Peptides against a protein of PDB entry 7Q4I. Designs and how they scored, part 21

Target 1, 281 residues: chain A of PDB entry 7Q4I
Amino acid sequence: HENSTIAERLYSEVRVLCWIMTNPSNHQKKARHVKRTWGKRCNKLIFMSSAKDDELDAVALPVGEGRNNLWGKTKEAYKYIYEHHINDADWFLKADDDTYTIVENMRYMLYPYSPETPVYFGCKFKPYVKQGYMSGGAGYVLSREAVRRFVVEALPNPKLCKSDNSGAEDVEIGKCLQNVNVLAGDSRDSNGRGRFFPFVPEHHLIPSHTDKKFWYWQYIFYKTDEGLDCCSDNAISFHYVSPNQMYVLDYLIYHLRPYGIINTPDALPNKLAVGELMPEI

## One batch from the design tools (peptide; made by RFdiffusion4, then SolubleMPNN)

Design b1_p9_8_s3 (from b1_p9_8, 4 letters changed)
Fold by OpenDDE base, seed 3:
Structure b1_p9_8_s3 (fold): chain B 281 residues (1-281), chain A 9 residues (1-9)
Amino acid sequence: as target 1 above (281 residues)
Amino acid sequence: SPADVPPTL
């Protein structure tokens, strides 16, 4: 017997559209495995590509392929979402085709926030953008109002948003969002633990896995430790997750249970007013 | 050099 009543409530009250950054060469190799694992827990799942794939539900965006076009693809993806899907969800997640996401944990984090609050969440990095920006690989989630501001206010203005398709995708969207007063939220749990991760669980969970000179420690906006205390019990995402690892994570998170341990969820927090944020830790 | 942005992929 499993009680999913709270998860079902959050599925209805905190609607998430997930769009997956992919390309035609990865439709079968990577994107299909997202659809068969964590992507099925989104309220809406769309694969953003340069070619249509009816089996995958992939959209052909008017962009080229390659690393230099990721920013162009992100702009076109959010334009497509705004035109066709802005009312289909309350929150809009970008993820890569090798990002794994625990959507229920994301709904729990987002529950107190109004989708009319101009905010977005992810793994916050401190360089290049004054308020910070969210790591592209860890995935980031925009409120409906954040998407509106990005598409309607930022994208049409070259002074607010980069008009060309070059640059680091996550930095460029971070600049655009800051310029339209979309807030870079704090994704940490009540214990100050991170929820969005730009690497696989192993890289965060193993103490001293990286040197102190590793770029990540210079980029991370909030101070974090390595080891078991690195990560929230309600962690949301991991990056560089292979297709096989997605199935392993699905099994470990949703099927494997330690016998005799009963997990009771915490009470839901009070909902915030429009424009209100949770206190930073 | 373009700022070594964390790998997005």
Scores: peptide ipSAE 0.038, ipTM 0.726, DockQ to the pose 0.220
Fold by OpenDDE base, seed 5:
Structure b1_p9_8_s3 (fold): chain B 281 residues (1-281), chain A 9 residues (1-9)
Amino acid sequence: as target 1 above (281 residues)
Amino acid sequence: SPADVPPTL
């Protein structure tokens, strides 16, 4: 029998609202498979779209569709969350409709942090933003205070946050968050291994999968290796996960067990004060 | 889904 007592505790103490970036053409093709797999493990799950879908729980945001509207959709999504859901969770995850997330591992990473600390986590990239920004596809998670600062302080000020809906969504939110002193956290584990990944597991686990000239190696904020040392045993997210792969991952992570191997979880760390971060590794 | 493409300067 499985003992989920610690996971149940963290589900209660580290409340996560997951919002999924989607569009009407992907409601049935992609988004519903998120809802049927890892999205069930969020405390609240909302699909951010341009059309309402009551079966999916999709919200129609006042934005157009297409890649050039992703930044506009992100701004409206967080405005909607702030207006309707800011007290429904402690942490607010953005993910794509082809991102897979191990929500329990995210709760474990977030456990020591106060949701009143202005911080966000994800796969940190180094260009364009001095403190770095989080990759859009890997997904990124804001504290409640980070959402408040973004919506109340950054968005209304064109000097702090881009008013246009154009631009790279992840870079633009990264600029806005930096301008309101939201910290770009370190999501690595105690061994220095990453937790948020902008590609499928295969692309990170297999050495020499990409050339050293591949843009990812120039963008990654922290030095990382390929192979088994690429990824935390408590990894949180992967991107470019097909609908079928989501069901495979659900089976592999939550059902398939090596007989006779007992995983004993590490003790939970001490909680940090408001504004305190874990030491950098 | 949006693809992770490196932003252009």
Scores: peptide ipSAE 0.039, ipTM 0.746, DockQ to the pose 0.346
Fold by OpenDDE base, seed 2:
Structure b1_p9_8_s3 (fold): chain B 281 residues (1-281), chain A 9 residues (1-9)
Amino acid sequence: as target 1 above (281 residues)
Amino acid sequence: SPADVPPTL
């Protein structure tokens, strides 16, 4: 028997709307597997597409498909969320249809923060944006206030936010959010270990899997190590997760248990005031 | 692979 009392509390107190970036060709191939695995642990799950799918609960946004339209789709997705769902959650996660997320670990990270604090979290990269930006593939989560500022203050102003639909969506939203004073938070745990990951677990856990010249090591905002110390015990996300790997991860994380090992969760931190951040590590 | 290229590319 598992004691989920704290997880149930956080499910109620830290409400998360997850929106999944997808397209019609991926509804059956990828998106449905998100819905059948980690997406069921969101308070609300929406698939943002160019075509409606009633089985998936996909929304048809007024955008084209392809890499050059991802920024356009992100803008329309957050407009849709703001118009229809801004009060349905406290936090708003963007993920790809090949991102896997441990939603309970995200709620734990977010618990001390007010949703009225203009902040967002993810895998922070240092290029292009002074405060950094969050990797699109690792997924990123905005507070309710961050969504409000993005949609109401940034998007309508071409000086603050790119009006065309071209560009890297994660960089462009990062620029827009910085321009409306939404803070790029630190998602690391108390040991300085990352929680959001732009690759599969294998790529982070195996030492020397990549060359030291690999772009990732130049892009990461915070210093990170390879191996078991790469990743928080409360890691939140991984990217490039195949549909089959999603079910494997679901089994390993939520079902497979080593007999005789009992993990006791740390105490929840005190809640922060509006505008207050956790101390940097 | 897509993993070998920065997300911005």
Scores: peptide ipSAE 0.041, ipTM 0.738, DockQ to the pose 0.797
Fold by OpenDDE base, seed 4:
Structure b1_p9_8_s3 (fold): chain B 281 residues (1-281), chain A 9 residues (1-9)
Amino acid sequence: as target 1 above (281 residues)
Amino acid sequence: SPADVPPTL
C-alpha cells in the first residue's frame, strides 16, 4: 500500500507543463518512452517537433531539424505554450527526449515559489551569462511569469534576445531571461546537493568518473562533488537516459522497495512572497 | 560522445 496524499496535493498546487524537445525521427524511438514513463506525471505533456504526431501529442513547430535549430525550436515552443497553454500550468519544464525527470521532486522544490516570481531552475552553469544559465540537457523549468517575460518582453526585442535561430539553446535562453530580469534560481537542496543533472546517475555517483579537466567541473556554477553526496535524495533530472533506462528508473524509483524500510517526507517549507527566493547555500 | 563536448556558442 502507498500513501500519495502529499504528492497528489502538490500535483494540484504545483501544476507543471512539460514540453519535450524531440524530432520526427525520435517520436517512436525516444519520445514515446518519455510519454510511457515520467511524462505521465506531468499535468500537461507536449512534444515539440517539426512534424505533428497525434498518437504522441506532438506539435509541429515552424522550425527545421538539427542541433543548429534547437534555439529556434525553443523560441517557437515557448511561443506556442504562451499562446495556447500559459494558464494550463504554473511551471513550464523543458526536457529532452532522453531526459528523465522525477516530477514529484520538482514540485517539492517549486512549492515555496510563486509562479508569478520571474525565476527559472535547472543545472546552473557559470559561463557566458553573468547570473548563470541552466543546462539544456538537464532540463530547466520556468515560472509562468518567466515564460511571459521571455515571450512578450525578450523575444520581440533583438537587443534582449537573439533573433536568429543559431547558437547554444540553453545559453541563448539564459541570456534572454537575464535581460528581462528572470532570475537563475538555486535548485540545490538544503544540504547543498544538486537536483538537476546533465548526465546519467552513474556519471555523477561514481567518484573519479571524469578527470578534473572535464569541462563540467569548469562549467558548474555551484561547487559539487562526485559520489553519493553529489546528488539530492530529492533529485529531479538526469540526461542521456536511454529509453530502456527510463523504464529501469521508473521501476527503481516508483516500484522497487527494500522490505521493512519506509521513508517519511519532510515538512513542506513556508511559501515565499512574489519575487522572493530561497536563500542561496 | 555528446556528453564529452562542452556547450559552445
Scores: peptide ipSAE 0.041, ipTM 0.737, DockQ to the pose 0.676

Design b1_p9_8_s4 (from b1_p9_8, 3 letters changed)
Fold by OpenDDE base, seed 3:
Structure b1_p9_8_s4 (fold): chain B 281 residues (1-281), chain A 9 residues (1-9)
Amino acid sequence: as target 1 above (281 residues)
Amino acid sequence: RPYDIPPTL
């Protein structure tokens, strides 16, 4: 028997719409495995594609396919969400079809924040955007107010948001959000450990997996460690997770238990007022 | 490998 009372409470109080970046060629190969694993724990799950798929619940956005169209797809995805789903959730997660997310841990991180606070969270990178931007692959989550500002204030203004569909998706949304005073939040836990990860767990957990010259160490906004201290006990996301690994992670996180060890969750923090952030570490 | 290229590239 499991006691999920706190998780159920957070499911109701911290509503998350997850939209998955995908394409028609990946509906069966990748996206359906998101739906069958972590995506089922979102309050609302939508797959953003260029073709409709009723089995997957995929939306056909008016965009082309290819890496150079990702920014265009992100803009159209958030426009679609704002038009049809802005009241269906409090927080709006973008993830790739090879991102794995522990939604309960995300709800825990988001719990103290007002969805009317213009803020977004993810794996923060420091280049190109003064306040930083969130890694596209690790996934990033916008408050309802952040979505409103992005769609209503930023997108219609070419001076605030890039009008063409070219460019790095995560950088471009980061620029747009900064220009409408959406804050790039700190997603680290109270021990300073990261929660959103742009690679698989193995690549973060194994020390010296990458050279010190690897771009990631130059891009990461906050100082981070390798090994077990790399990652929060309440980690939220990992990227480049294969379909098979999604099922493995689902088993390890939600089913496999060491006999005789009982996890006791920490108390929920106090809720913040609108516009307030948790203190930086 | 996808890991070798920054997300911005």
Scores: peptide ipSAE 0.056, ipTM 0.793, DockQ to the pose 0.841
Fold by OpenDDE base, seed 5:
Structure b1_p9_8_s4 (fold): chain B 281 residues (1-281), chain A 9 residues (1-9)
Amino acid sequence: as target 1 above (281 residues)
Amino acid sequence: RPYDIPPTL
């Protein structure tokens, strides 16, 4: 006896296209497990690769493989989306083939925002980009207007966007988006807790899992804690999730319930005007 | 799994 009425409403009103960064060697090993778990909750799911795979719904982008080509793949992925799918969704999520996403929680975060607002969300890092940039592994979501500005205004201009395919893809897209006035949003909940995470839940939930000299603590844009206060009750993503753990997370999140506990969802916030952001926390 | 290390300038 589950009531999904609000989730169904948000599925219709906050349409999300998810594109998954993958490669041919990972189609069977990783990508198909995304498709069989959280990816089925996207309005549209596309796998961006260098080889076509009809079983997976993978697109062959004109790029080479390897970590040194990730920026090139990101540029071609968004060009492909703009050409073929820009009207199929309101929001456009990049994720890796080892990222797990709770899409309903992302729709809840995005609900008040206009897709015509030039904004994107994710796990914000502070170096290299003045407004910050979003961690690649945690996944990041662009509004429709952000995609338009990236593809139409930034990519064609070498002064605004790196023309070669080298560099860290998340830093490079962050630079490009800043240069076309796409805002790096705050994805934290009303309690100031994060929603997008660049590691597995255990690494965020367990205090002192990493030393404070670990790069993450130097890179994170907003002050954050470890333990249960690390993460929103409406967390959106985790990275480095194995294929087996995707099925475990699907069971824990969507099937396993503590008997006698009913969670009543908070009321939806008011919708924002075009260009308006949520107040600072 | 090993952690990715972000770029340094």
Scores: peptide ipSAE 0.055, ipTM 0.788, DockQ to the pose 0.435
Fold by OpenDDE base, seed 2:
Structure b1_p9_8_s4 (fold): chain B 281 residues (1-281), chain A 9 residues (1-9)
Amino acid sequence: as target 1 above (281 residues)
Amino acid sequence: RPYDIPPTL
């Protein structure tokens, strides 16, 4: 009953490698549920850990565990990707083991861009990095050229990229990418609605008029609203999604249908030249 | 863990 022709086209033309930040204690608790839900829609799925797991397809990176090692793990993950998988995809998504991603919507956003454009996308935050940086939890996606610049140009140079493994991983990669002229893209749709979200859908969809001083409102790069207009119809990611909620989201997005309602997808935009970005909204 | 405050530099 479904026509997936456009989605299949984008699966072929906009190849995405997804790497999942995880640890050995979360292989069974969280990571396997990513693999059984949204992760199966990536062209390539890799779990980056400190221990190998053949069932999960987890890679043992030479890093310790804990929040203070996330930056080290991110560096080693992208080094591993560059060495082994740089030609397996056009775009390279980092996500957490509690991030849910609608990969088709990400392919739609990325379609006009060249993978040779030095750009990355996610939920853009404004502090610490002049052009902004992408929220780690919402997930962020690098072009192939962005990965090349990060690994080849930034990582080997302590002046461009932090050499130790401490610090907020999303801020640190944001600094490194800025220093090699990888652009922090705008992920918003044509209506100005966000696509990458650092919290669960409920927290974005339900207005909270009582907490205007919440850090998120000070961190977001682009002004956003609450309620139904908070989020694109083509939203890409949500964070703090429990394993059970991943299956709920999978059902709601890919199976549950209101009878008699047929969605016609928008036409694909024109492809951009290398180095070209979509116009401002 | 939900609504974790980002680390300050």
Scores: peptide ipSAE 0.056, ipTM 0.802, DockQ to the pose 0.532
Fold by OpenDDE base, seed 4:
Structure b1_p9_8_s4 (fold): chain B 281 residues (1-281), chain A 9 residues (1-9)
Amino acid sequence: as target 1 above (281 residues)
Amino acid sequence: RPYDIPPTL
């Protein structure tokens, strides 16, 4: 038997709307599997597409498809959220249809923060944006205030936010958010281990999977290593997770148990004031 | 595509 009392508390106190970046060709191939696995643990789950799908709960945004239009889709997704769902959650996660997320671990990370703090979290990259930006594939989570600032203050101002739909969506939102003083938070655990990952667990856990010249090591904002110490025991996300691997991860994380081993959760940290961040490591 | 291409401006 499991005791989920703390997880249930956090489900109520740290409400997360998850929006999934998808397209009509991936509704059945990928997005449906998000809905059937980790997406069911969000307080609200919405699939952002170019076509409506009532079975999936997909929204048709007024955008085209393709990688060159992901920034346009991101802008329209957050506009849609702000218009229809800004009060449905405290935190707003963007994920891809091949991102896997442990929502309970995200709630744990977010617990001390006020949703009125202008902050967002993810896998922080250092290029292009002074404070850094969050990797699109790893998924990133905005506070309610961050969404408000993005939609109300940044998007309407071409000097603050790119008006066209071209560019890397994660870089562009990172620029916009910086320009409205939304802080790029530190998502690392107390041991300095990452929680949001732009690749599958195998690629982070296996040493020397990539060479030292691999772009990721030049992009990562915080120093990190490969191997078991790469990743928090409370890791939040992984990218490039196939539909089949989503079910495998669901089984491994939520069902498979080593008999006789009981994990007790750490105590929740103190809540921060509005505008306050945890100290960086 | 097991790895993304790094974003370019």
Scores: peptide ipSAE 0.058, ipTM 0.807, DockQ to the pose 0.539; fails the geometry check

## One batch from the design tools (peptide; made by RFdiffusion4, then SolubleMPNN)

Design b1_p10_1_s1 (from b1_p10_1, 5 letters changed)
Fold by OpenDDE base, seed 3:
Structure b1_p10_1_s1 (fold): chain B 281 residues (1-281), chain A 10 residues (1-10)
Amino acid sequence: as target 1 above (281 residues)
Amino acid sequence: FLKEQILNYF
């Protein structure tokens, strides 16, 4: 028996719509396993594809497939969300069909923030965008106001947002969001540990003799270390998670318990005013 | 290594 009272409260107070970037070839191979694992913990779950799939709840967006169309798919996904679902949630998570998300930890991070604050969170990278941008693979979450500004203010203006469908999806949305004064938030915990991760847990937890020239160390906005101190106890996401690993993570996080060890959650912080952010660490 | 993979920059 477990006490989920706080998690249930946050489920109602911090409503999250999760949209999953997928394609028709991955509906059965990957996306279905998101739906069967962590996607169940979203308040709403939508799969954004180029083909409709009623079993998956996939939407056919008016876009082509392939990496060169990911930016196009992201634009159409957020347009679709704004038109049909903007009031169904407070926060809007983009994830890939191989991203695993601990939605409760995301709700905990988001709890103090107003959804009317123009902010978004994820794994912040420093290149190309002055304030930084959020890694596409780690997943990123927009406030309702951020979605509104993106769709209503940025997308219609070619000076603010790239009109064609080419480019790195995460960089392009990062540019658009900066241009409409959506803030790139700090997703780190109070100890300065990251919550959104562009790789699997093993790659962050195990110190590897990776060359300091490895691109990731040049891209991360906040300095981070490898090992046990890499990751928040309230980590939110990991990328490159195979379908089988999603079930393993679900078991380890939600079912497997060490007998006699009880975790007491920290108190919820005070809610912030509209436009207010947590202090940078 | 998955860690050496480049994200969606291409």
Scores: peptide ipSAE 0.034, ipTM 0.751, DockQ to the pose 0.042
Fold by OpenDDE base, seed 5:
Structure b1_p10_1_s1 (fold): chain B 281 residues (1-281), chain A 10 residues (1-10)
Amino acid sequence: as target 1 above (281 residues)
Amino acid sequence: FLKEQILNYF
């Protein structure tokens, strides 16, 4: 018998809308596997595409396809969310159709924060944006207030937000969010370990997988190492997860158990005031 | 795709 009482409480109190970046060619190949795995644990799940798909619950955004249109798709996705879904959740996660997310761990991280605090979380990178920006592939989560500021204050102003649909999606949203005073939060756990990851678990957990010249070590905002200390016990996301690996991860995380080992969850922290962040680690 | 590169930068 499993006791999910705390997870059920957080499902109610920390409501998450997940939107998945996809395209028509990936509806069957990738996106449907998100829907059949971790996407079921979102309070609401929407696939953002250029074509409607009623089986998937995909929305046809008024954008072209291809990498040069990812920023355009992100802008239209958040406009769509703001118009139709801003009150359906407290937090709004962007993920790719090859991102895997442990939504319960994200709710745990977000629990102390007010959704009216202008903040967003993810795997923070240091280049291009002074406060940093969140890696697109690892997924990033905006508060309701962050979405409001992005759509209402940033997007209509070409001085605050790039009007062209070209560019690196994650960098461009990071610039826009900074320009409307949305804070780039710290997603690390109390031990200083990361929660959002731009690669598969193997690439983070295995020491010496990359050399120190690898671009990732120049991009990561907080100092981190490879190995078991790379990653929180409450890790939230991994990128470049194949459809088959999503089902494997679902089995390992939610079904496979070592008999006789019971994890007792830590107590929930106190809730923060509006505008308050957790102390720096 | 190359897993060691951020695809959005290309």
Scores: peptide ipSAE 0.033, ipTM 0.747, DockQ to the pose 0.038
Fold by OpenDDE base, seed 2:
Structure b1_p10_1_s1 (fold): chain B 281 residues (1-281), chain A 10 residues (1-10)
Amino acid sequence: as target 1 above (281 residues)
Amino acid sequence: FLKEQILNYF
C-alpha cells in the first residue's frame, strides 16, 4: 500500500538519462548490477564503454581504455548523447559503474529548474576551476542546455575545451562548462546538507579520526561535517558502492519500512524561470 | 580505506 503519485509525476516531468562510465571488463562485474538496481529508475539508461554489449545496452565509444582515457570517453559519451538522445531527456547524469543513485531524490532537486537553464549539479570541488567543478565519482547531472553548450560550443574550440584526451575528467569538463557559462549549481538541501557524495555512506556518516589535512576537506567547495548531519534526507548519490552494496541499498531505501512511520513529502517548490537558480544556502 | 582513496580522475 504505497502511494507513489508524486514520484510518478516527477518521473514524467523530470526526465533523466543516466549514462554509466564503464569498460568491457566491468560489464558483468559492476555495470550489470547498476542496471538491476538504481539504473532501472532512470528514464533512459546507457552504458558507455569501448565495446558493445547488447544485453547491457552498452555503447562502444571510439576511445581507449584506462584511467588516462576517461576525459576522452566523457567527451565521446556526451557527443553520442547529443547526436542520438538530446531530446530523450531533460537532464543527463554521468555516473560510474560503482556509483549508487537515488533518482527520485535527484528529480526532486531538479524539479524547479528549467532544462534550458545552463546548469549542472554534483559534489562541488573548489580547486582548478574558479566556480568549482563536480566530482566525477559522485556523479554529476547536466541540463539539456548544458549538454548542448558543452558539445556544440565548448568541444569544437580548443581555447574553451581541452582537445587532448588526457587529464582529470571531472576537472576538464568543469573547465569546459565554465568557459561556456554553464553554472556550477549548489546541490545542497534547504538545511545546507550535501546530496552528492564521492564516498560510501559509512565514510560520510561515521566520524573518523581523519586528519583535517585529508585532501577531501581541501577540495570540498562548501563546508561539510561528518556524522548524521553530513547528508541530506534526500541524498542523491554515493561512490565506491560495491555490487553487493547496491542491492543492500536498494532493499533499504525502497523495500525496508519501519512499521507505523509514514513520511509525508514536502511540497514541491515553485518552478524557476529559464536562467534562474535557487538561492545558495 | 575508501575514504582515503584519491578519486578516479587521476
Scores: peptide ipSAE 0.038, ipTM 0.766, DockQ to the pose 0.044
Fold by OpenDDE base, seed 4:
Structure b1_p10_1_s1 (fold): chain B 281 residues (1-281), chain A 10 residues (1-10)
Amino acid sequence: as target 1 above (281 residues)
Amino acid sequence: FLKEQILNYF
């Protein structure tokens, strides 16, 4: 028997709408597997596509497909969320159809923050945006106020937010959010370990002889190392997770148990005031 | 997928 009392409390107090970036060719290949695994732990799950799919619960956004349209799709996705779903959640996660998310760990990270605080979290990158921006692949989560500012204040103003649909989606939203004073939060745990990961667990956990010139090491906002200290015990997301790996992760995280080991959760931190952030580590 | 691959592919 499992005691989920704290997780159930956080499910109610830290409501998360997850929207999944997908396309019609990936509805069956990828998105369906998100729905059958980690996506079921969101308070609301929506697939943002160019075609409607009632079985998947996919929305047809008025955008084209392909990498060059990701920014357009992100803008339309958040417009759709703001119009139809802004009160359905407190936090709004963007993930890809090959991102795996431990939603309970995200709720734990978000618990102290007010959804009326203009903040967003993810794997913070340092280039192009002064405060940093969140990696698109790792997924990023906006507060309700951040969504409001993005849609109402940033998107209508070409000086604040790019009007065309070209560019790197994560960079462009990062610029827009900075321009409306949405803060790029620190998602690291109390030990300074990351929670949002732009690669699969293996690529973070296993020290590779990866050249220090690898772009990732130049892009990360906070210094991190590979190996045992790479990842929080309360890690939130991984990217490039295949459909099969999603089921493996779901089994390993939620079903497979070492007999006789009981985990005691840390105490919840105090709630912050509106506009207050946890100190950066 | 490899670590060397670029994020945000579709």
Scores: peptide ipSAE 0.031, ipTM 0.740, DockQ to the pose 0.047; fails the geometry check

